# Ledger of designs, part 44: peptides against a protein of PDB entry 5FRP

Target 1, 225 residues: chain A of PDB entry 5FRP
Amino acid sequence: VEWTESIPQIIATREDISKELNQALAKTFIDSDPRVRRTSVMIFNKVPVTEIWKNITNKAIYTSLLHLAREKHKEVRELCINTMAKFYSNSLNEIERTYQNKEIWEIIDTIPSTLYNLYYINDLNINEQVDSVIFEYLLPFEPDNDKRVHRLLTVLSHFDKKAFTSFFAFNARQIKISFAISKYIDFSKFLNNQESMSSSQGPIVMNKYNQTLQWLASGLSDSTK

## One batch from the design tools (peptide; aimed at target 1 Y120 K161)

Design b2_p24_2_s3 (made by RFdiffusion4, then SolubleMPNN; from b2_p24_2, 14 letters changed)
Fold by OpenDDE base, seed 5:
Structure b2_p24_2_s3 (fold): chain B 225 residues (1-225), chain A 24 residues (1-24)
Amino acid sequence: as target 1 above (225 residues)
Amino acid sequence: MMEEFKKILEELEKEEKEKEEELK
């Protein structure tokens, strides 16, 4: 009998602790100090996805995480982009869709659109980071065709019109990069042949090589900046 | 705030380790 009377108090205490935690976390994501915002993002990277979904129930925290992808502070933004992409991938792999977590999933399902919408900022460093996290976390290499197709359909199912436009532009860029790299290799082989360089084709190949390099350099951030 | 937040992280990391030990 006494053990049964303590259960409501334990449940209430856990609910109160969870509420206080969620209220405290919601404030830290919007704190004026970038170190506090960084530490907040780091929870989603350090704590297992299952524990995040269990303990972080305030949807405003997830919304605030997604907003940090456009953060002015470079380090917080970069951490946020990596963290949200990883968290999305881990959530897809480890978290079941339930009635209770539906509202959180509605936010998490916007992560792909949030990331693809960063291409409209037209920042080379952001573009490269988004490219990286797409290949690592959103659309990873998957040898199983059914899993690969399922992941692709999941990512695409919540796209806005802007995200679809970015997705097609990204795929078109990948094809162009692959083609440019192939041509760079062919040109490099030709240019390394002294007999070919002294031919009437030498200047033509040199010009195409330089155009290929300029195109590659315009699409990639300068690793020195 | 940062110190309270560190405690919360430490508690979450502890609960994780306890669950990993229960699964072994």
Scores: peptide ipSAE 0.040, ipTM 0.488, DockQ to the pose 0.011
OpenDDE base, seeds 1, 2, 3, 4: peptide ipSAE 0.035, 0.035, 0.037, 0.029; ipTM 0.492, 0.490, 0.477, 0.545

Design b2_p24_2_s4 (made by RFdiffusion4, then SolubleMPNN; from b2_p24_2, 15 letters changed)
Fold by OpenDDE base, seed 3:
Structure b2_p24_2_s4 (fold): chain B 225 residues (1-225), chain A 24 residues (1-24)
Amino acid sequence: as target 1 above (225 residues)
Amino acid sequence: LPEEFKKLVEELEKKAKEEEEKKE
């Protein structure tokens, strides 16, 4: 009987701490003082990704983090861009998609689009930073073809129209057509294996794959002229 | 709020370390 009474108290204490943390963070991310906002962003850098997902459950905090990518304060903005890219990569590697964290994933899945949309600001420093975080965190070097293709598809799966345009404009120039074709073959094999899995994401991935193929085909047609 | 926030962050970091130690 005593152990059953202690468990609710421990759970309640943990819930209370979590509630207080979420309430505090929700305020600090939108604080008028850039130093407070900076400190808030640093939590996502200092705390392991698994603990962030476990303890930060208020979706507004994640939304606020993403919003800071367009922050007026340069230092906060730069920190935020690096932080959100790293957090995205770590989340993909370490966090499973569950029913409980679905709402947070819906926000986190927009990070690639958020980053690629920064190219439209037409700021050289921002562009360089976005390039850096893309190669370091979003699309890192991966020798395993299946993992590389899976990561690419995951990144592309939630792109808005503007992000796709930016992706094709900037990354397509760096990806030699030959390398793209090799990836296409691997992608096709991967999709054929995944199509047997009736996941609701299959059609979306296929549509984006087709768009990428169409774009590659159009690029090839222009290069053959 | 800033001091309370720092304490909360420290508590979160402590919990993270404890969970990592349990996995090892």
Scores: peptide ipSAE 0.074, ipTM 0.629, DockQ to the pose 0.012
OpenDDE base, seeds 1, 2, 4, 5: peptide ipSAE 0.088, 0.073, 0.076, 0.082; ipTM 0.640, 0.641, 0.635, 0.635; seeds 1, 2, 4, 5 fail the geometry check

Design b2_p24_3 (made by RFdiffusion4)
Pose (drawn by RFdiffusion4):
Structure b2_p24_3 (pose): chain A 225 residues (1-225), chain P 24 residues (1-24)
Amino acid sequence: as target 1 above (225 residues)
Amino acid sequence: EFNEEAEEIEEEYSDVLEELVEFF
C-alpha cells in the first residue's frame, strides 16, 4: 500500500519510467489484498487523465480496472465503477485518436457497455450507482442540444447486444415510470382539499396511492427511505 | 422485471439488434 500510494506523484513528476511501473501496477491491480487494489484504482482518480494516457500503457491495467467492476468486494467495485466512468468521460474530452493510441481505446470504448451490463446482475445498490454514474459522466445533462447526441452515438458506438437490450429496456421503463409519477401526483393532490375523507374513494383510493408508492420504491435499495 | 423486459426486447428484435451491432 505504501508503495502504491506513491505512484500518482511520481507519474505526475517523472516520465523517466513507464516500463517498470506498467510491469508493477499490473500485479498491484490483481493483488490479493483489496487495499492495494483500491489504492491502485485511486491512480485513475488522483493523477490527471492525460498523464495516465501518457505514462501507463500496459493492456492489463485497463482490463483489470474494468474487471474489478464486477468484483464481490463492495468498496473496490463502487470506486471502480465511478472511476472508470469519470475516466471514460475525461478520456474523450481531452485525448484524441491517432494511429498508435487506438490500440488500447477498444477498452476505453467498451466502458459504457460494461457499465450497462451491470444492470443484469440485478442489485439495487449497483443499479442505483450505475444510474447515478451514467448521467454524471457518460451521458451528461450539458451543455447543448447537438453534442449530447454526437457523444450519445459515440457512447452507443461500441455496444454488445446486451448493452442495447438493456439500454432500450431502461428506456421502456421510463414511460411506465412517468405514467406512475404523474398518477402519483394526481393521487397526492388528493390532499389539497377535502375530496373524500370517507366519501367517493376514501376507503379505496388511499390504498391505491399507498400501495402504488411501493411500486416505485421496489426498485430502490432502501424502500423504507 | 428489467431482465424480463430486456429478454422480451431481445426476442422481438433479434434481427434489428444484429443489424445495430453490424452498423456499429

Design b2_p24_3_s1 (made by RFdiffusion4, then SolubleMPNN; from b2_p24_3, 11 letters changed)
Fold by OpenDDE base, seed 5:
Structure b2_p24_3_s1 (fold): chain B 225 residues (1-225), chain A 24 residues (1-24)
Amino acid sequence: as target 1 above (225 residues)
Amino acid sequence: ELNELAKEIEKKYSKELDELVKKS
């Protein structure tokens, strides 16, 4: 526990963390003591996201973090769910996708699916928490409409089949969003066709497209209120 | 009904959504 508690400070002060330290940290996420696991999760809350990405390079750590969402220990699980959602959001906002961090991003991009899959546990407390973190971190309020739509599409792009089903089935507003997305796709296809744009329907479709985008953006805003 | 609709939507638009994300 004491060693793990020192890790946030080490990460914050060092330019790089040794492979050995990463390996040791990976073990703390699967430690038999819930306090150790909790402390490990807290690293992702205490250390700036940029420093985490820079210094935590062992993919097993990120994988283990995601697994803790199904942790038996309630406190650790709840902390993990909040932490991973927040970490996902912060990563999207602050971390550039590079070739070097691709493998980590492949894991982080599964966070939305991981969270939505928790609905299948059929636990009321978990469901409420997932609802909360979805609207707080996955689909947060964003004043820029394009960014809001982009965030939604980003979240959906990495869904597994179960997550898609959960997304559309468990939230009436999300279902409406899905319809709007479908319209968006259709309009986008139309707008990409030069012949269609030159037609008398061009301006009409463009207007509908803009309305759909606005509705999507507003829907996301309302969902976060 | 909602589950069925969700499955249909997912089936129809999952690929298109991926393409849109790649283009954006």
Scores: peptide ipSAE 0.006, ipTM 0.287, DockQ to the pose 0.127
OpenDDE base, seeds 1, 2, 3, 4: peptide ipSAE 0.024, 0.023, 0.026, 0.014; ipTM 0.420, 0.443, 0.443, 0.302; seeds 1, 2, 3, 4 fail the geometry check

Design b2_p24_3_s3 (made by RFdiffusion4, then SolubleMPNN; from b2_p24_3, 11 letters changed)
Fold by OpenDDE base, seed 4:
Structure b2_p24_3_s3 (fold): chain B 225 residues (1-225), chain A 24 residues (1-24)
Amino acid sequence: as target 1 above (225 residues)
Amino acid sequence: ELNELSEEIEKKYSEELDKLVEES
């Protein structure tokens, strides 16, 4: 743990880390101690993306990072999912594709597929986290249509079949959620109008409002879990 | 497996939402 905690500083201070250090770091990602694995993942959060790409050249480290998305230890898994999504986004924004980094990009380009494949675990908490990182990092809100489309195409270009299926399912769900939210807003506006609430439609809209809320809530994990 | 997730999502969100839409 202590050794791994020192790695961010080493990476930040050195222009290049030795092959041996990369190999040692790679081992920390598969360490039996979850704390070591956690600390290893945190390197990707503490060190700028440009420095990571420069200094971490062992592809096994990146592969191992992706594998931790299915880690049994909840905290490590959750951290990994957030970390890899953020790292993907930062890499797209800050790292140029070159011949020298091609092998690493081949791994990083699988992050979207890796994340979308987590939906097949059928865990509500994981699903919510994946949803969150998709909106925050993979497919963030982008008002520029060209940039948005470009990002989307980039994400999709490396999808496996399972990821595509999950993607379409996710999008279908999002459309439905958006519709439900829209209805919720409409019903709320109606109910906030005293004249409307006193009308014959008042009770009907109230019922629909409650149903909409229930539907929306059913898709959310229990915050106590 | 692929069809099951899609079907599960469709079943969970489509049937309930369709009911909400039909009743609206």
Scores: peptide ipSAE 0.026, ipTM 0.433, DockQ to the pose 0.068
OpenDDE base, seeds 1, 2, 3, 5: peptide ipSAE 0.016, 0.015, 0.024, 0.020; ipTM 0.409, 0.358, 0.455, 0.414; seed 1 fails the geometry check

Design b2_p24_4_s1 (made by RFdiffusion4, then SolubleMPNN; failed a check: the pose's geometry; its pose is not in this set)
Amino acid sequence: KTQQEEFNEIVEKLEEEAKKKEEE

Design b2_p24_4_s2 (made by RFdiffusion4, then SolubleMPNN; failed a check: the pose's geometry; its pose is not in this set)
Amino acid sequence: MTLQEEFNKIIEELEEEEKKKEEE

Design b2_p24_5 (made by RFdiffusion4)
Pose (drawn by RFdiffusion4):
Parts: C-alpha cells; sequence; structure tokens
Structure b2_p24_5 (pose): chain A 225 residues (1-225), chain P 24 residues (1-24)
C-alpha cells in the first residue's frame, strides 16, 4: 500500500519510467489484498487523465480496472464504477485518436457497455450507482442540444446486444415510471382539499396511493427511505 | 410486479426480438 500510494506523484513528476511501473501496477491491480487494489484504482482518480494516457500503457491495467467492476468486494467495486466512468468521460473530452493510441481505446470504448451490463446482476445499490454514474459522466445533462447526441452515439458506438437491450429496457421503463409519478401527484394532490375523508374513494383511493408508492420504492435499495 | 421484474421482462422481450431479427 505504501508503495502503491506513491505512484500518482511519481507519474505526475517523472516520465523516466513507464516500463517498470506498467510491469508493477499490473500485479498491484490483481493483488489479494483489496487495500492495494483500491489504492491502485485511486491512480485513475488522483493523477490527471492525460498523464495516465501518457505514462501507463499496459493492456492489463485497464482490463483489470474494468474487471474489478464486477467484484464481490463492495468498496473496490463502487470506486471502480465511479472512477472508470469519470475516466471515460475525461478520456474523451481531452485525448484524441491517432494511429497508435487506438490500440488500447477498444477498452475505453467498451466502458459504457460494461457499465450497462451491471444492470443484469440485478442489485439495487449497483443499479442505483450506475444510474447515478451514467448521467454524471457518461450522458451528461450539458451543455447543449447537438453534442449530447453526438456523444450519445459515441457512447452507443461500442455496444453488445445486451447493452442495447438494457439501454432500451431502461428507456421502456421510463414511460411506465412517468405514468406513475404523474398519477402519484394526481393522487397526492388529493390532500390539497377535502375531497373524500371517507366519501367518494376515501376507503379505496388511500390504499391505491399508499400501495402505489411502494411500486416506485420497490426498485430502490432503501425502500423504507 | 416489482420494478426489477418489469425491467427483466422487458430485457427478455427485447432479446427475443433481436434473435428473431437475426434469424430473418
Amino acid sequence: as target 1 above (225 residues)
Amino acid sequence: ETVNELFEEYVKELEELFEELEEE
């Protein structure tokens, strides 16, 4: 851990080495101890994306980084998901493509599909995290009308069938959710004024809204929240 | 149905449609 903690500054201060470091971090990314794996992925977080692209070039680093996204260990998996997504976003907003660096891009480009494939594990926390992460770094809410799409295609550019089916299913669920929140408000407004304390639908509509709110809460990690 | 079951159903239906399109 002590050794792994020093790399970001070294990489940030010297290009003298890209050989031994690439040789070492590969082992450091698959170590038995999760502390070192975390401290390893923290590199992609602490040192700027450009210096990463410049200094570390070994194929195994990126594959291990993405590989850990499916790991049992939680603290590593979450930081991994967030990191490789923010990295994917920054790894397009700063670094162009040439004849030589494309060799490793086929990994950076399979990041969104890998991210979308996490939904298939069916974990509430992970689904929530990927949800949070995608719209934070991948498909941002800014800044304009045209580029969102221009990049949206680049995100969709490298998908497997699963990524597409899940990408669409996430969208198919959006309408049904909208049809829910809209009715949720249409039912929640029932308390604006006295419509039926026990009149028209008092004994029935309360237990439609009260039971309907559970449907939206069934997908969240903490439904009781 | 839960939101997760609904999402699984949609994924299955879309996968079947993709298989049919490949066969065609």

Design b2_p24_5_s1 (made by RFdiffusion4, then SolubleMPNN; from b2_p24_5, 12 letters changed)
Fold by OpenDDE base, seed 3:
Structure b2_p24_5_s1 (fold): chain B 225 residues (1-225), chain A 24 residues (1-24)
Amino acid sequence: as target 1 above (225 residues)
Amino acid sequence: KTLLEEFQEIEKKLEEEFEKKEKE
């Protein structure tokens, strides 16, 4: 019974620590010193995603993180872009959507749109970085079709008009190629199985395989023009 | 303490808490 009475005190202590953390972080993300801002961003890289969600409860911190994607300081900006993309991916994989974290998710769900909007800056270095993080974190290679489609739909579900436009302009073709490659792999596995080849589905799969090859061949030819 | 130092202390505490949870 006595330990139960100590629980409120422990919770209060944790709340105090959390409060101090959130107050400090809110200030550091908007600090005039780029080194301070950099260190702030690094927390999201060093601390596991589950602990971030647990301890960082001030929505302003997340908003500030997203704003750093357009930071004037190149190093901070580049770090931020990588960090937010990775954080988004990890959050999707590891964090459950609850009523309590709804407000944070509303911010995090804008990360894909925030990243795709960076294409409008028309900077080659930024474009390259955005391409990189999209393929690494936002829309990673996934051999499972259902998972891949689900991820794609999740990413697109919160796009603004500008993000959709940039998506179709820059990445839609690459996504199609990725899907085609995944199908190709599946077909190849099927064709290598002798039992599957002898089945009634053999000719159907072979036809799909050939169609996929033709599509890939045509797509590669258009990219070289 | 500078704001940076305070932040680094908080970061360290968070890392320590995580390490404790991984060992449990």
Scores: peptide ipSAE 0.040, ipTM 0.518, DockQ to the pose 0.011
OpenDDE base, seeds 1, 2, 4, 5: peptide ipSAE 0.030, 0.018, 0.022, 0.021; ipTM 0.496, 0.435, 0.448, 0.411

Design b2_p24_5_s2 (made by RFdiffusion4, then SolubleMPNN; from b2_p24_5, 12 letters changed)
Fold by OpenDDE base, seed 2:
Structure b2_p24_5_s2 (fold): chain B 225 residues (1-225), chain A 24 residues (1-24)
Amino acid sequence: as target 1 above (225 residues)
Amino acid sequence: MTLLEEFNKIMKELEEEFEKKEKE
């Protein structure tokens, strides 16, 4: 009976700790010292995504993280860009969308737009980094077509107008190439199967294979110019 | 405690909690 009476206090204490933690973190993300901000961002790299979602409940922290993508301090900015992209990808893979975490997801879902909007800064270093994180985390190569399409649609579903513009300007071609490569692989597998080649679909697939190859060749040639 | 010290403490606690959960 005494143990049961202590449980609420323990829970309350945990809630208090959680609250204090969130309050403290919210302050560290906006601290004037870039080292403090850097350390704050590193939490998202060191702590598993599931634990972050569980323990960081203050939406201001996530908002602040996203804001750091435009920070003046280069190291913190670069870290933030990489961190938020990775965090987005991990969240998509590991975190279920629930009513309870809806408000946080609303912020996290803006990460793709936040990243693509960085292209408007017109900084070559930033552009290169954004390109890198897009291909590594946002739109990674996925051999499963359904998964790839689903990821793409998820990323695009929350784009603002500016992000869409940037997407089409800088990455649309690369996405197409990725799809083409996937098709190429599928066609190649089909063509390597003798039974499949003897089927009525053989000539059709061969034609598609050749078209895909030609398209890839043309695309790669343009990228080298 | 400095804000940084508090932060480091929190991070350490989170890491420890995570390690405990992985060992369970």
Scores: peptide ipSAE 0.037, ipTM 0.530, DockQ to the pose 0.011
OpenDDE base, seeds 1, 3, 4, 5: peptide ipSAE 0.027, 0.000, 0.000, 0.000; ipTM 0.510, 0.261, 0.247, 0.265

Design b2_p24_5_s3 (made by RFdiffusion4, then SolubleMPNN; from b2_p24_5, 14 letters changed)
Fold by OpenDDE base, seed 5:
Parts: structure tokens; C-alpha cells; sequence
Structure b2_p24_5_s3 (fold): chain B 225 residues (1-225), chain A 24 residues (1-24)
């Protein structure tokens, strides 16, 4: 009988702790100090996804996380972009969709769109980072065709019009980059052959090579910045 | 206690809870 009376108190205590935690975190995500915001984002990276979903129930926290993708502070923004992409992937892999977590999933399902919308900022560094996290976390290499298709459909299922546009643009860019790299290799081989360079085709190939390099340089962030 | 310190305490608590659950 005494054991049964303690259960409500324990549950209440846990609920209270959870509430306090969520309230505190909600504040830290919007703190004026970038260090506080950074630390807040790191929770999603350090704590297992299953524990995050269990303990962080305030929707505002997840919304705030997504907003930090457009943060002015570069370090916080970069961390946030990586973190949300990873968190999305981990959530898809480890978290089941239930009635209880539906509202959180509605937010998490917007992560792909949030990321793809960053292309509209037209910042080369951001674009490169988004490209990276897409390949690493959103649409990772998957040898199983069914799993790959399922992941793709999941990612696309919540796209807005802007995200779709970005998605197609990204794919087009990938094809162009691949083609450009292939040409670069071919041109490099040609240019390394002295006999070929002395030919009438030498100047033509050199011109194409330079154009290819310029195109690559314009689309890729300067690795030196 | 600074907001950062409060946050660190919360983080530590979460990490401890996780470690305890992984051991069970």
C-alpha cells in the first residue's frame, strides 16, 4: 500500500523535472549569447536521439533549433545545420511515429525543407555545407534500393515548392559538377601530353580547360576562405 | 548561476541519465 502511494509522487517529480528542463532549454536556445545557443544545439548532438525524443517535449525547442540554421553567428549556424541533419537521420532510423510524438514529427519532418531553403541565401559556404549534410545524413548512400527509395520518398514527402526547386537545382548541379570533373581529368591528361599540346587542338583544349576551372571555381566555395 | 552554468548542469544530468540507462 505504501509503495503505491509513492508512485504518483515519483511520476510528478519526473514530470516536474521534465517541465523545468524544457522551460530552461527553450530559453537557452534563444539566448542572446552565442555560446549559450551553441551549447543548446550541442545537446541534440551529444544526447542519444531516443533520449532527446523522450525528454524534450516542448515544440518550441525544436522550432528554435530549426531557426538557428539562419543564425547570423557562423559557428552556431554551421553547428546547427550539421546537428539538425544528423538528428533528422537518426530520428528516421530510430524513432517510431506514434500518436504521442506526432506534433514533434511534424516539426522534424520540415528539416529537409529547412535545409534546402538555405540555398536561396546564395552563400557559397552555406551551399557547400548543405550539400555535405544532404549526402551524409539526408540522402546517404544506401545499397538497398528499397531503403533508398523509402528514404527519398520520406524526404520529399514534406517538401514545399521552394524545396523541390532547390532539390532539382541541386541534382542538376551535381550532374554538372560530375561532368566538369570528368572533363577536367580528360583535359589534364591531354595537357600533360606534350605532343598533344603542340597540336592544333592544344589551344582549344586549353581554353576549355580554363573555362571548366572557372566554372568549378565559381560554384565551389573557396576552400582557402 | 549564469544561464550557461544552469545549462551545463542540465546537460550533465541528461548525460548521466543516459549512461545509467545504457548500463541496464
Amino acid sequence: as target 1 above (225 residues)
Amino acid sequence: MTQLEEFKEIEEKLLKEFEEKEKE
Scores: peptide ipSAE 0.031, ipTM 0.426, DockQ to the pose 0.012
OpenDDE base, seeds 1, 2, 3, 4: peptide ipSAE 0.020, 0.021, 0.020, 0.000; ipTM 0.432, 0.429, 0.425, 0.328

Design b2_p24_6 (made by RFdiffusion4)
Pose (drawn by RFdiffusion4):
Structure b2_p24_6 (pose): chain A 225 residues (1-225), chain P 24 residues (1-24)
Amino acid sequence: as target 1 above (225 residues)
Amino acid sequence: DIDDILGPDLTDEEIDEWVDNYIN
């Protein structure tokens, strides 16, 4: 851990080495101890994306980084998901393509599909995290009308069939969710004024809204929240 | 290596079952 903690500054201060470091971090990314794996992925977080793209070039680093996204260990998996997504965003907003660096890009480009494939594991927390992460770094809410799409295609550019089916299923659920929140408000407004304390639908509508709110809360990690 | 990153393969039937359950 002590050794792994020093790399970001070294990489940030010297290009003298990209051989031994690439040789070492590869082992550091698959060590038995999760502390070092975390401290390893923290490199992609602490040192700027450009110096990463310049200094570390070994194929195994990126594959291991993305591989850990499916890991049992939680603290490593979450930081991994967040990191490789923020990295994917920054890895397009700063670094162009040439004849030689494309060799590793087929990994950076399979990041969204890998991210979308996490939904298939069916974990509430992970689904929540991927949800949070995608709209934070991948498909941002800014800044304009045209580029969102221009990049959206680049995100969709490298998908497997699972990534597409999930990408679309996430969208198919959006309408049904909208049809829910809209009715949620249409039912929640029932308390604006006295419509039926026990009249028209008092004994029935309360237990439609109260039971309907559970449907939306069934997908969240903490439904009781 | 990329296949290992993408995770286990799924059949069309498994995908359809999951999609239906997800949307429901």

Design b2_p24_6_s1 (made by RFdiffusion4, then SolubleMPNN; from b2_p24_6, 10 letters changed)
Fold by OpenDDE base, seed 4:
Structure b2_p24_6_s1 (fold): chain B 225 residues (1-225), chain A 24 residues (1-24)
Amino acid sequence: as target 1 above (225 residues)
Amino acid sequence: DIDEILGPELSDEELEEFVKKFIS
């Protein structure tokens, strides 16, 4: 753990990390101690993306990072999911595609697919996290239509079949959620009006309101788990 | 070493069911 904790500083201060160090770092991502794995993932959070790309040249490290997204240890997995999504976004924004970094990009370009494939685990907590990182890092809000489309196409260009399927499912769900939220708002407004509530439509809207709430709630993870 | 990963492999049929369930 202590050794791994020193890596961010080493990366920050050295222009070139030896092959041996890269190999050693690669091993930390598959260490039996989850604390070591966690610390390894944190390197990607603590070190600027440009320095990571410059100094971490062992592709196995990146592959292992992606693998941790499906790790059994919850804390490490959750950290990894956030980390890899953020790293992907930062890489797209800051790292140029060159011949020299092509092999790493081939791995990094699979991050969206890796994340979307997590939906098939059918875990509400994981789903929620994936939703979150998609909105925050993979497909963030972008008011510029051209940029938004470009990002979308970039993300989709490396999807496997399963990722496409989950992507479409996700979008369909989001549309439904948006619709439900809109209805929730409308119903809430109606119910907050005493005149409307006392009308013949009052009980009907109340019922629809409750149904909408139930539907929305059913899609949420249990925060206690 | 990490010996266990989460998530099953799904068949095409299972994927269809998943999609239906996922968007329900």
Scores: peptide ipSAE 0.040, ipTM 0.691, DockQ to the pose 0.431
OpenDDE base, seeds 1, 2, 3, 5: peptide ipSAE 0.032, 0.019, 0.015, 0.037; ipTM 0.675, 0.474, 0.400, 0.668

Design b2_p24_6_s2 (made by RFdiffusion4, then SolubleMPNN; from b2_p24_6, 12 letters changed)
Fold by OpenDDE base, seed 2:
Structure b2_p24_6_s2 (fold): chain B 225 residues (1-225), chain A 24 residues (1-24)
Amino acid sequence: as target 1 above (225 residues)
Amino acid sequence: DIKEILGEELSDEEIEEFVKKFLE
């Protein structure tokens, strides 16, 4: 009986500790010392995404992480940009959307917009970094068409107007390239199948294959193609 | 120093738990 009576108190204490830790962590993200902020950001890099979602429940932490993308301290900013992009990608891949985590997802879903909005700072180094993380984490190459489209739609679904504009201005090329490569792979597979080559579609696919290769070879740097 | 980061508001046990969860 005595043991049973103690259980609620123990549970409450643990919950309180967790809450307090989250609150303490939230404060570190806004600390005046960039080293403290950097260390806080590194948590998202060092801890598995599933554990982050499980243990970091204070939404202010996620909001603060996103704000650091515009940090004046270069090292912290660069780390944050890479971290949030990677975290976004990992979250999409590993974290289910539930009623319990919906508020955090609402914040995480703004990461693409947050990143694309950085183009408006008009800093070459930032632009290059954003390009890099978009390519690597937000819209990585995906040979599976359905997965690629799903990812794209997910990323775009929460874009604000500015982010959408930036997307077309700076990264539309990436999307085109990814689709082109996907088609190249599909065409290559088709052409490697003898039955397919003997079909009425054989010559058509061969032509499309050649066109795709030519497009890819003509210069991946041309965003207008 | 984790104590410098988190401040003195947390007990040693709480700090240790924090480190285990997020830094180790």
Scores: peptide ipSAE 0.034, ipTM 0.485, DockQ to the pose 0.016
OpenDDE base, seeds 1, 3, 4, 5: peptide ipSAE 0.033, 0.024, 0.007, 0.022; ipTM 0.493, 0.468, 0.279, 0.462

Design b2_p24_6_s3 (made by RFdiffusion4, then SolubleMPNN; from b2_p24_6, 12 letters changed)
Fold by OpenDDE base, seed 4:
Structure b2_p24_6_s3 (fold): chain B 225 residues (1-225), chain A 24 residues (1-24)
Amino acid sequence: as target 1 above (225 residues)
Amino acid sequence: DIKEILGPELSDEEIESWKKSFLE
C-alpha cells in the first residue's frame, strides 16, 4: 500500500517510468489486498491524464483497470467504475490519437462497452452507478449538438453487441422516463388549476397523475424494469 | 488469485482472458 501510494508522486516527478516500475504497478492491480487495488486505481485519479498516458505504458495496467469494474470488493469496484469513466472522458478531451499510443487507445476505447456490460450483472447498485457515470463522463450534457453527436458516435463506434443492446435498453428507458416526467408536469399544471379540476376531466387527469407517479416511483426504484 | 478478486458474474473465459492479458 505504501509503495503504491508513492506512485503518483513518482509519475508526477519523473518523465519516464521504467519498465520495471510499470510491471510492478501492474501487479498491484491484482494484489490480494483490496487496499492495494484501491490505491492503484486512485493513481488514475491523482495523476493528470496526460501524465498517465506518458508514463504508464504497460497495457496490462489499463486492461486490469477495466477488469476491476467487476471487482468483488464494493469500494474498489465503485471507485474503479468512476475512475475509468472519468479517465475515458479526460482521455477523449486531452489525449490525441497517435500511432504510438494506438495500443492503449484500443483498450481505452473499450471502456464504454465495459461499463454498459455491467448492466448484465443485474445489480441495482451497479446499474445506478453506471447510469451516473454515463451521464457524468461518457455522455455528458453538451449543448453543442455537433459535439454531442460526435461524442455519441465515438462512444458507439467501439461497442460490442452486448453494449449496444444495453445502450438501446437504457435509452428506451430514458425516453419513457422523460415522457412520464413530461406528462407528470402537464398533469400537475392541470391539477393546479381549480377550474380544470372542477371539470369533467378532473377525475380522469387525477387518475392519470397517480398512475404516472406510481410508474415513476416503481421505475426509479427498480432499475431493472 | 484473480478469481478471488473478480465477482462470480465473470465467466471463466473472461478470467482467463485477463490472465493472458496480464502475462503479455
Scores: peptide ipSAE 0.240, ipTM 0.820, DockQ to the pose 0.084
OpenDDE base, seeds 1, 2, 3, 5: peptide ipSAE 0.025, 0.114, 0.100, 0.000; ipTM 0.357, 0.694, 0.738, 0.279; seed 3 fails the geometry check

